Peptides against a protein of PDB entry 2Q3Z. Designs and how they scored, part 102

Target 1, 272 residues: chain A of PDB entry 2Q3Z
Amino acid sequence: YVLTQQGFIYQGSAKFIKNIPWNFGQFEDGILDICLILLDVNPKFLKNAGRDCSRRSSPVYVGRVVSGMVNCNDDQGVLLGRWDNNYGDGVSPMSWIGSVDILRRWKNHGCQRVKYGQCWVFAAVACTVLRCLGIPTRVVTNYNSAHDQNSNLLIEYFRNEFGEIQGDKSEMIWNFHCWVESWMTRPDLQPGYEGWQALDPTPQEKSEGTYCCGPVPVRAIKEGDLSTKYDAPFVFAEVNADVVDWIQQDDGSVHKSINRSLIVGLKISTKS
Target 2, 254 residues: chain A of PDB entry 2Q3Z as posed
Amino acid sequence: YVLTQQGFIYQGSAKFIKNIPWNFGQFQDGILDICLILLDVNPKFLKNAGRDCSRRSSPVYVGRVGSGMVNCNDDQGVLLGRWDNNYGDGVSPMSWIGSVDILRRWKNHGCQRVKYGQCWVFAAVACTVLRCLGIPTRVVTNYNSAHDSNLLIEYFRNSEMIWNFHCWVESWMTRPDLQPGYEGWQALDPTPQEKSEGTYCCGPVPVRAIKEGDLSTKYDAPFVFAEVNADVVDWIQKSINRSLIVGLKISTKS

## One batch from the design tools (peptide; made by RFdiffusion4, then SolubleMPNN)

Design b2_p17_6_s3 (from b2_p17_6, 11 letters changed)
Fold by OpenDDE base, seed 2:
Structure b2_p17_6_s3 (fold): chain B 272 residues (1-272), chain A 17 residues (1-17)
Amino acid sequence: as target 1 above (272 residues)
Amino acid sequence: EKKLDWAIGDEEDVLKK
């Protein structure tokens, strides 16, 4: 989880699982320096360098910083996300084969955001950075991954009497989504939550004003302890949201229907 | 109508979106 520089990232769908090879390259030349630059340009450092540096011994703190800095939202982060197949002014997310080139491009262009990333790219870069900083980390893929926007643990669709979706579909379920899990103790929590912690660097929702997510104990998610920081409800929803169809009839009545055909969540962690 | 939003990993995925 720290020493491995090459691996695989799982993609595709629940029924058709795919994988791509990825070079994490956390020990390649200059990568550690780039990771340190990443820390030195984070908003917390810019606000109070002394305070930020004093907390870098905490993998909880560092993990949260990294989850925010891998995306360029809100800061001088590494990657700009794009999902519309318009990549002509950058590099297609599908073209990346490793984290090293991404990080080098970011640094060499004055910490200018690299175009473009998607979930596995964000996760892979985060994995590289965290491993480089000595935090055991693995990439995780979740199939049928829910993006809950209103923190109600539901994916809600509004439909007419014919079952057609009405309006804009704001909430979504990804065919797959990637994030990372990092091994750390949680002295900031009650005993028992040490171990794997979920961190999500893909900019989906803001946490405390920043596009970041976690760390949250995987155990807390498994046990449904949504009070556990950070971002337990969001991560829980990714793997276990219910899909609800709100069906509006012609008479104005609204009926709630649980969509059992859509099962949210099928998490696959890397074995090594 | 698509019930899932597709992460674009290849051209096929783009077409499915």
Scores: peptide ipSAE 0.028, ipTM 0.584, DockQ to the pose 0.198
Fold by OpenDDE base, seed 1:
Structure b2_p17_6_s3 (fold): chain B 272 residues (1-272), chain A 17 residues (1-17)
Amino acid sequence: as target 1 above (272 residues)
Amino acid sequence: EKKLDWAIGDEEDVLKK
């Protein structure tokens, strides 16, 4: 999880799993230096360099910083996300074949955001950076991945009497979503939460005012301990959310229906 | 109507929306 530079990222759907080859390239020339630059331009360093540097021995701290810095939201981060299929002024997310080119472009252009990324690109770059920094990390793909916006552990759809979705979908279930898991101890938590920690660098929701997510113990998610920092409810919802349909009737009444046909969460960890 | 939102992984995925 630190030594492997070449791997695969899983995509597609639960029924039709796909994969792409990816060059993580954490040991390629100059990549470590770029990762260090990433740390040196993070908001916490800019605010208080001494404090930031003193905390870099903590993989918990570093993981959270990297989660925030891989996306360019709120900072001088690496990647700008885009999902509307309009990539003419940049590089299509589907065109990337590895993290190295992305990181080099970012650095070579004065730490300007690279256009463009989607979830697997964010995850892969985060994986590269974390591995460079000595943190064992793997990319994870979750099929039928929920995006809960209000931390109620539900994906809610509003429907008319005919079952048609009304208004814009605020919450969503992705066919697939990627994030990373990093191995670390959690001295900041109760005993037993050492091991794999989920980190999500895709800018989906803000955590403490910044588009970042985690680290949160995979064990906590598995056991349903939603009090565990960081962002346990959000990550839990990605893999375990229930889907609820709010059906408006002709008389204006609303009926709550649990949609059991939509099963959220099928997580696959990369094997390399 | 599609029950899932698609991450745009390729042209085919976009068309499935």
Scores: peptide ipSAE 0.033, ipTM 0.604, DockQ to the pose 0.192
Fold by OpenDDE base, seed 5:
Structure b2_p17_6_s3 (fold): chain B 272 residues (1-272), chain A 17 residues (1-17)
Amino acid sequence: as target 1 above (272 residues)
Amino acid sequence: EKKLDWAIGDEEDVLKK
């Protein structure tokens, strides 16, 4: 998971799984230098360089920094996300074939955010950076992936009697979503949580004031230990949220329905 | 069944969103 430079990213839907080839390129010329620049422009380094550098021996610390710096939210991060099909002033997320060009563009333009990315692009760049820094990492695809904004483990929709969505649809279920898993020990946790840790660089929710996510032990998610840092409730909801419809009638009555036909979560971990 | 928010993987996927 450190040595492989070429791989595949799974996309599509649960019923129609697709994949694309991706060049991670963590050993290409200059990529390590760019990864070090990424660390040196992170907010924690700018605030206290000595403290930041002293903590870079921790893959937990580095993983969390990278998850925040791959997106440009809140900092001089690498990628700007966009999902509205208006990419004329940049590069379409679908046009990327590897992480190297993205990282080089970022560095060569004075650490200016690269336009544009979506989930698999964020995940792939994070994977490249983490591998470059010696952290075993893989890209993960989750089909029917939930975005829970209030950490209640529910995706809630409000509908009228005709089934039309009422109000803002802030919570959503993606046909697929990508993030990364990294292998590390967790000396900051109780014994038994070493192994694969989920990290999500796509800017979805803030964690401790920054658009970052993880690391959280995959084991904690499987066992339902939502108290485990970092961001266990959010990651748990991505793969386990229930979908609830609130149907309001003209008479003011509200009916609750749990949609069991739409199952949240089908996670596939890549072999490379 | 509820409509999923479609991640853009190609031009066809964009149209499904």
Scores: peptide ipSAE 0.031, ipTM 0.597, DockQ to the pose 0.190
Fold by OpenDDE base, seed 3:
Structure b2_p17_6_s3 (fold): chain B 272 residues (1-272), chain A 17 residues (1-17)
Amino acid sequence: as target 1 above (272 residues)
Amino acid sequence: EKKLDWAIGDEEDVLKK
C-alpha cells in the first residue's frame, strides 16, 4: 500500500460501479516535504509545537491530524469541498487525476486552500499524505453511504402523507462516499483493535470541535463497538444506518416507518 | 423523489441529480 503510487478510485453507484485512475505520487519530488509542512501548520502544532512534534511518532495522532488537515475547514488545510456544480473559480473535483498537483498547488500558494474537492479527492490526498508518512493506507469506497448528523445511527426523513420529503433534508445518503483506511496499532485501546483504521477527511461532522474523523478500528465498526475512539458512531452509521421515515398525516399525527428500500452501505476496499 | 444524494463524479452523475 505504501509503495503503490498509481491506482484506481471507485465511484458511481452500487448498481453502476465506476472507477477513475489516480496518481497518488507519494514518492514524487517534494511531496514528502509538503506533507511535513502540512503537519507544521496544523492547529495543534501552532498551539504547542513541542507537544505536537512529540506525538508525531504515533500513527493514531498523525492520522487524526491528517484527517483534519486535508480539508480546509477550521484550519489551513488543503482542500475546499464543493458539491453544487459551480466550479468556475477553481478546478472541478472531476478534473483531478492525482494528489501531487493538489498538494503542490496548496504549498505553492502559501498553504491556501485548493478549490475544489469532493470525497474521493479528499480521500486520495489523505491517502497520499499518510503513505508519505509511512502509514499503510488505502482508499475505500462505500456505496449508499449515510451521513448521520445527530449520532443516532439513523437517517431520518420527514415526509408528508404523500411520501414527499418536507423541510430541509439535513441527513442524507450519498450514492458513494470515499474515505481511507490505515494500518496501525492502537495502544490507546484495548488489545485486538490493531489493524485497519478508518479515517475520513471529507468535512462532514465535527469531532472534538474539528472537521475530522477517526481513526477508528474497522473491527470495532464490524463488531458494533461504538464506544471505541474515534468517532465510531459516525463511521458505523456511514455503513450501517437505518433509514426512518417520519410520516406526518393530515391530522397532525406522525407515523414512524422503517424505510427498507434504502439499504445503507456497500464498502469496497481497494488494493491500489 | 430522490432517494439518494449524488456525489458529482462525472457528467452522468450530475444529470442524475
Scores: peptide ipSAE 0.029, ipTM 0.589, DockQ to the pose 0.197; fails the geometry check

Design b2_p17_6_s4 (from b2_p17_6, 12 letters changed)
Fold by OpenDDE base, seed 2:
Structure b2_p17_6_s4 (fold): chain B 272 residues (1-272), chain A 17 residues (1-17)
Amino acid sequence: as target 1 above (272 residues)
Amino acid sequence: KKEFDWAIGDENDLLKE
């Protein structure tokens, strides 16, 4: 989880699982220096360098910083996300084969955001950075991954009497989503939550004002302890949300229906 | 309008499953 520089990232769908090879390259020349630059341009460092540096011994702190800095939202982060299949002014997310080129481009262009990333790119870069910083980390893929936008642990759709979706979808389910899990102790939590911690660098929702997510104990998610920092409800929803259809009838009444055909969550952790 | 809907590279529509 620290020494492996090449691996695979799972993609596709629950029914058609596939993978791509990825070069994490955490030990390639200059990558450590770039990771340190990433830390030195984070908002917390810019606000108070001494305080930020004093906390870099904490993998909890560093993990949270990295999850925020891998995306360019709110800061001088690494990647700009794009999902509309219009990548002519950058690099298609599907074209990347490793983290090294991305990180080098970011650094060499004055920490300008690299165009473009999607979930597996964000996760892979985060994995590289965390491994480079000595934190055991793996990429995780979750199929039928929910994006809960209102923190109610539901994915909600509005439909007419014929079952047709009305208007824009307020919430969404990814065919697949990638994030990382990092191994660390959690001295900031009650005993028993050491081990794998979920971190999500894809900019989906703000956490404490920043597009970041985690770390949250995988155990807490498994056990349904939503009080555990950080961002337990969001991560829980990614893997466990229920899909609700609000069906409007002719008389104006609304019927709530649980969509049992859409099962959220099928998590696969990498062995490498 | 949402910036994203699903990860590119898959043709499956989860809502149609």
Scores: peptide ipSAE 0.028, ipTM 0.631, DockQ to the pose 0.235; fails the geometry check
Fold by OpenDDE base, seed 1:
Structure b2_p17_6_s4 (fold): chain B 272 residues (1-272), chain A 17 residues (1-17)
Amino acid sequence: as target 1 above (272 residues)
Amino acid sequence: KKEFDWAIGDENDLLKE
């Protein structure tokens, strides 16, 4: 996982799985230097350089920093996310073919945010950075991926008596979502949680005040241990959330219904 | 069949695919 520079990222939908080639390029000229710059401009370094540097031996710490710094929310991070198809003032997320160009653009423009990214772009850049830093990392794709905004492990829709969605649909299910898994020990947790850790650099929810996510043991997610740091409930919901419809009747009564037609979660790890 | 590989949050689109 550290040695692979070219691979594939899975996209599309559960019914129509697609993939695109991606150049991670972690060994290309200057990329390691850019990754080090990324660490040196992170908020924790700017606040206390000595403390930040002393913690860089921890892949847990570094992973969390990288998940926050790959997005430009809250900091001088790499990518600005955009999903509204208005990319005229930048580069369409769909046009990227690798992490190298993105990282070089970021660095060459004085660590100015690169426009634009979506989930697979965030994940791929994070994968490159983590690999550069010696952390075995892979991109994963989750189809029918839930975005739980209130940490109740539910995707909730409000519907009228005719089944029509009411409101803004704040919570949502992505056709696909990408994040990364990194291999590391977890000395900060109880024994047995070493191995693959989920990290999500797409700015979806704040964790401890910053748009970052993880690391959280994949084992914890599989076993339903939501007490494990970091962000276990959110990551768990991405792959396991139940969908609930709140159906309002004409008389004002509300009926709770489990939506069994929407099945959350179909995870595929990168094979290359 | 989608023209673009955007991530979408519309359940109706998910059900139609």
Scores: peptide ipSAE 0.030, ipTM 0.594, DockQ to the pose 0.182
Fold by OpenDDE base, seed 5:
Structure b2_p17_6_s4 (fold): chain B 272 residues (1-272), chain A 17 residues (1-17)
Amino acid sequence: as target 1 above (272 residues)
Amino acid sequence: KKEFDWAIGDENDLLKE
């Protein structure tokens, strides 16, 4: 998880699983230096360098910083996300084959955001950075992954009697979503939460005012301990949310239907 | 590009599988 430089990232759909090769390249020349630059331009360092540096011995702290800095939201982060298939003014997310080119472009252009990324690109870059910093990390893929925006553990759709979606479709289910898991102890939590911790660098929801997510113990998610920092409800919803259809009839009546045809969550963890 | 070559956050697309 630290030494492997080349691997695979799972994509596609639950029914048609695919993978792509990816060069993480954490030991290539200059990559460690770029990772250190990433730390030195993070908002916490800029606010108080001494305090930030004193906390870099904590993988919990570093993991959270990296989660926020891999995306360019709120800071001088690495990647700008885009999902509308309009990539003419940058590089298509589907064109990347490794983290090294992305990180080098970011540094060489004065830490300007790289266009563009999607979930697996964010996850892969985070994986590279965390591995460079000595944190065992793997990319994970979750099929039928939910994006819960209001922390109610539901994906809600409003429909008319003809099944047409009404209003804004803000919450969604991804065919697949990628994030990372890092191995670390959790001295900030009760005993038993050491091990794999989920971190999500894709900018989906703000955590403590910044687009970052985690670390949260995978065990806490499995056991439904939603009080566990950081961001347990969000990560839990990604893998366990229920889909609810609100059907409004002509008479103004509203009926609730739980859609069991769409099962949220099929997580695959990589072995390298 | 194939429909599932990138991440799609549309419920209707998921139902087409």
Scores: peptide ipSAE 0.076, ipTM 0.636, DockQ to the pose 0.195
Fold by OpenDDE base, seed 4:
Structure b2_p17_6_s4 (fold): chain B 272 residues (1-272), chain A 17 residues (1-17)
Amino acid sequence: as target 1 above (272 residues)
Amino acid sequence: KKEFDWAIGDENDLLKE
């Protein structure tokens, strides 16, 4: 996971799985230096350099910093996300073939946000950075990935009596979503949560005021331990949320129905 | 059955696949 510079990222849908080749390039010239710059421009470093540096020995701390810094939300992070198919003033997320060009562009433009990224781009860049920093990391794709905004572990659709979705869809299910899993010990948790930790650099929700996510033990998600830091409910929902339809009747009554046709979560972990 | 090379968050799209 640390040594592989080229790999595949899974995309598409649960029914039509695709993959793209990706050059992570963690050993290419200057990439490690860029990763160190990324750490040196993070808000925690700017606030207290000594404290930040003292914590960089912790993959938990570093992982969380990286998850926040790969996106440009709230900081001088690497990538600006965009999903509206208007990419004319930048690079289409679909055009990237590796992390190296992104990181170099970021650095060469004075740590200005690179336009644009989507989930797999965020994940891939995070994977590169984490690998550079010696943290075994893999990209993960989750099909039918839920974005729970209110931490109730549900994707809620409001429907009229005809079953038509009403109002703004605040919560959504992505056809696919990518994040990373990093191997680390969790001395900050009770014993047993060593292993793969989920980190999500895509700016979906704020965690402790910053668009970051994780690390959270994959084991905790599997076992349903939602109290485990960081962001267990959110990550759990990505892979396990139930879909609920709130059906409004003509009389104003609302019926709650579990939508069994929409199955959230089909996670594929890369072997390389 | 649409194959997507980008992320789409829409139930309708998911159901059509």
Scores: peptide ipSAE 0.236, ipTM 0.708, DockQ to the pose 0.184

Design b2_p17_7_s1 (from b2_p17_7, 9 letters changed)
Fold by OpenDDE base, seed 5:
Structure b2_p17_7_s1 (fold): chain B 272 residues (1-272), chain A 17 residues (1-17)
Amino acid sequence: as target 1 above (272 residues)
Amino acid sequence: SEEDLQLAQYPIGSEPK
């Protein structure tokens, strides 16, 4: 989880699981220096360097900073996400085979955002950075992963009488989504929440005003303790949201239907 | 490419064609 530089990332769909090899490369030349630059350009450091540095001994603090800095939203972060299949002005997310090239490109271009990433690219880069900083970390894939926008633990689809989805589809279920789990103690929480903590660097929702997510104890998610910081409801919904269809009839009436064909969450944790 | 489409992240119901 710290020493391994080669691994696999799971992709595809629940019915067609695939994996790709990935070079995390946390011990390659210059990567540690790039990770330190990443910390030194984060908004908290720029605001108060002394306070930021004093908190870097906390994996909880560092994990949250890294989650925010792997994406370029709100800061000088590493990756720009794109999902519309138009990658001609950059690199296709599907073309990356490791984190090292991404981090080197970012640093060598004056901390300019790298184009482009999707979930597994964000997760893999976060995994590299966290491992480089001495935090045991693994990439996790969740098939049928929910994106709950309004924090109600539901994915809601509005449909016409023909079953066609109406609206902007802001809430959705991904075929798959990747994030990371990091091993750390949680002295900021009640006893028993040490162990794997979920962190999500893909810019999906803001947490305390920044596109970051976690750390949240995996145990808290399993037990449904949504009061635990950080972002327990969002992470819980990724793996446990219920799907509801609101069907509008021609007469203007609305019928609520539980969608049992869309089962949210099939999580695979890597062993390396 | 078809291979790229199989690896891409997409919303369920919006599968690449």
Scores: peptide ipSAE 0.439, ipTM 0.880, DockQ to the pose 0.552
Fold by OpenDDE base, seed 3:
Structure b2_p17_7_s1 (fold): chain B 272 residues (1-272), chain A 17 residues (1-17)
Amino acid sequence: as target 1 above (272 residues)
Amino acid sequence: SEEDLQLAQYPIGSEPK
C-alpha cells in the first residue's frame, strides 16, 4: 500500500464494473517535494506555521489536510472538479493516466488548480500524496454511492406525478464514487478504531467549513457508530443511505415513498 | 465521447444514451 506505484482504479457501474490502470508514482523524482509544498500552502500552515508543523507527526491531521488540499475548493489545492462534459479549457478527467503529471502541473504553474478531475482523479492524487508521506493508502470504489447533503442519512428525491425528479438534484446517487482508505492509529478516539480510515478528497460537502472529509474509521462506518470524527454520517450515508421519493400529485398532495429499487452502496477495495 | 461517458461519474437516472 506504500510501495506499489502502479495499480487499478475501478469505474463504471454496479452492473458494468470497469477498471483503468493508474500510475501513482509516489517514488518518482520531485513528487515528495511537491507533497511537502502541498502541506506548506495549506490554510492551517499559512495561519500558524508552527502549529501546523507540530501536528504533521499525526497521520490523522495530515490525512485531513491532504483531503482538503487535493481539491482546490477553499484553498490553493490541486484539482478543480467538473462533471458537465465541458472540458475544452483543460484536460478531460478521463484523460489522466497517473498522479505524477497532475502534481507536476500543479507545482509548475505556481500551485494553480489543475483542470479537471472527477472522484477517481481526486482519490488517486490523494493516494499518491499520502503514500509519499508514509501513510499506507488505497483507493476504494463505491458503486451506487450516495451524496447526502443534509446529514439525515437519506437521499430524498422530489418527483412530479409522472415520477420525474424535480429541483436541482442536490442530493443524488452516483453511478460510482472513489475515495481513499488510509491505515493509521486513532489516539484521538476510543480504543479499537485503529486501522483503515476513510478520507474523501472529492469536494462534496464541507467539514468544519472546508471541503474535506475524514478520517473516519471504516470500523465505525461498518458498526454504525456515527459519533466518531470525522464526518461519520456523511461517509455512512455514501454506503448505507435509504432513498425516499416525495411524490407530488396533481391535486397538490405529497406522498412519501420508500424507493427500494435504488440500493445504495457496493464498496470495492483494492488489494494494492 | 460515448466511451468517456461510460467511465465518467453521473447521477443515477442520467445515464448516457
Scores: peptide ipSAE 0.439, ipTM 0.879, DockQ to the pose 0.563
Fold by OpenDDE base, seed 1:
Structure b2_p17_7_s1 (fold): chain B 272 residues (1-272), chain A 17 residues (1-17)
Amino acid sequence: as target 1 above (272 residues)
Amino acid sequence: SEEDLQLAQYPIGSEPK
């Protein structure tokens, strides 16, 4: 996982699974230096360089920093996300074929955010950076991926009597979502949570005031241990959320219905 | 392109036409 520079990323939908080739390029010239710059411009380093540097021996700490720095939210991070199909002032997320060009553009433009990314772009760049830093990492795709915004482990839709969704969709299910899993020990947790840890660099929800996510043990998600740091409830919901419809009746009453037709979560882990 | 739209993220229910 550290040595592989070429791979595939899964996209599309649960019904139509697709993949694209991706150049992670973690050993290409200058990429490691760019990854080190990324660490040196992170908010924690700027606040207290000595403290930040002393913690870089921890893959838990570094993983969390990288998840925050791959997006440009809250900091001088790498990528700006956009999903509205208006990419004329930048590069379409769909046009990227590797992490190297993105990282070089970021560095060469004085650490200005690169336009634009979506989930797989964020995940792929994070994968490159983590691999550069010696952390075994893979990209993961989850089809029918939930975004729980109120931490109740549910995706809630408000519907009229005709079944039409009402109001702004605060919560949603993505056709697919990508994040990364990194292999590390978790000395900060109880024994048994070593192994693959989920990290999500796509800016979705704030964790401790920053758009970052994880690391959280994959085992904890599988076992439903939502007390494990970091961000276990959010990651759990991405793959396990139940869907609830709140159906408003003509008399003003509201009926709660479990939506069994919308099944959240179909996770695919890559082998390369 | 149409192919690009098929590869993009979108909320379920907002599929590219």
Scores: peptide ipSAE 0.438, ipTM 0.880, DockQ to the pose 0.557
Fold by OpenDDE base, seed 4:
Structure b2_p17_7_s1 (fold): chain B 272 residues (1-272), chain A 17 residues (1-17)
Amino acid sequence: as target 1 above (272 residues)
Amino acid sequence: SEEDLQLAQYPIGSEPK
């Protein structure tokens, strides 16, 4: 989890699980330095360098910073996400084979956002950075991963009488989503929440005003303790949201239906 | 490529063709 530089990332769909090799490269030349630069350009450092530096001994703090800085939302972060299959002005997310090139590009271009990433790219880069910083970290893939926008633990589809989804589909389920789990103690929480913590660097929802997510104890998610910081409801929903169909009839009536055919969450954790 | 699209994220119901 710290020493392994090469591994696999799972992609595809629940029915068609695929994996790609990935070079995390946390020990390659200059990568640690880049990770330190990442910390030094984070908004908290820019606001108060002394305070930021004093907190870097906390994997909780660092993990949260990294989750925010791996994406370029709100800051000088590493990656710009894009999902519309228009990657001509950058690198296709599918083209990356490791974190090293991404981090080097970011640094070499004056901490300019690298185009482009999707979830596994974000997760992989975060994994590299966290490992560089001595935090045991693994990439996690969750198939049928929910993106809950309103923290109601539901994915709600509005459908017409024919079952066709209506609206902008703001809430949705990804075929897959990747994030990281990092091993750390949680002195900021009640006892028992040490262990794997979920962190999500993909810019999905804002947490305390910043596109970051976690750390949240995996145990808290499993036990349904949604009050546990950080972002427990969101992470919980990713792996365990219920799907609800709101079926609108011609007469204007709406029928609520639980969608039992679409099961949210099939999490695969790696041993690397 | 088409193969790459199979590895991309997409919302369920919006599968790449």
Scores: peptide ipSAE 0.435, ipTM 0.879, DockQ to the pose 0.553

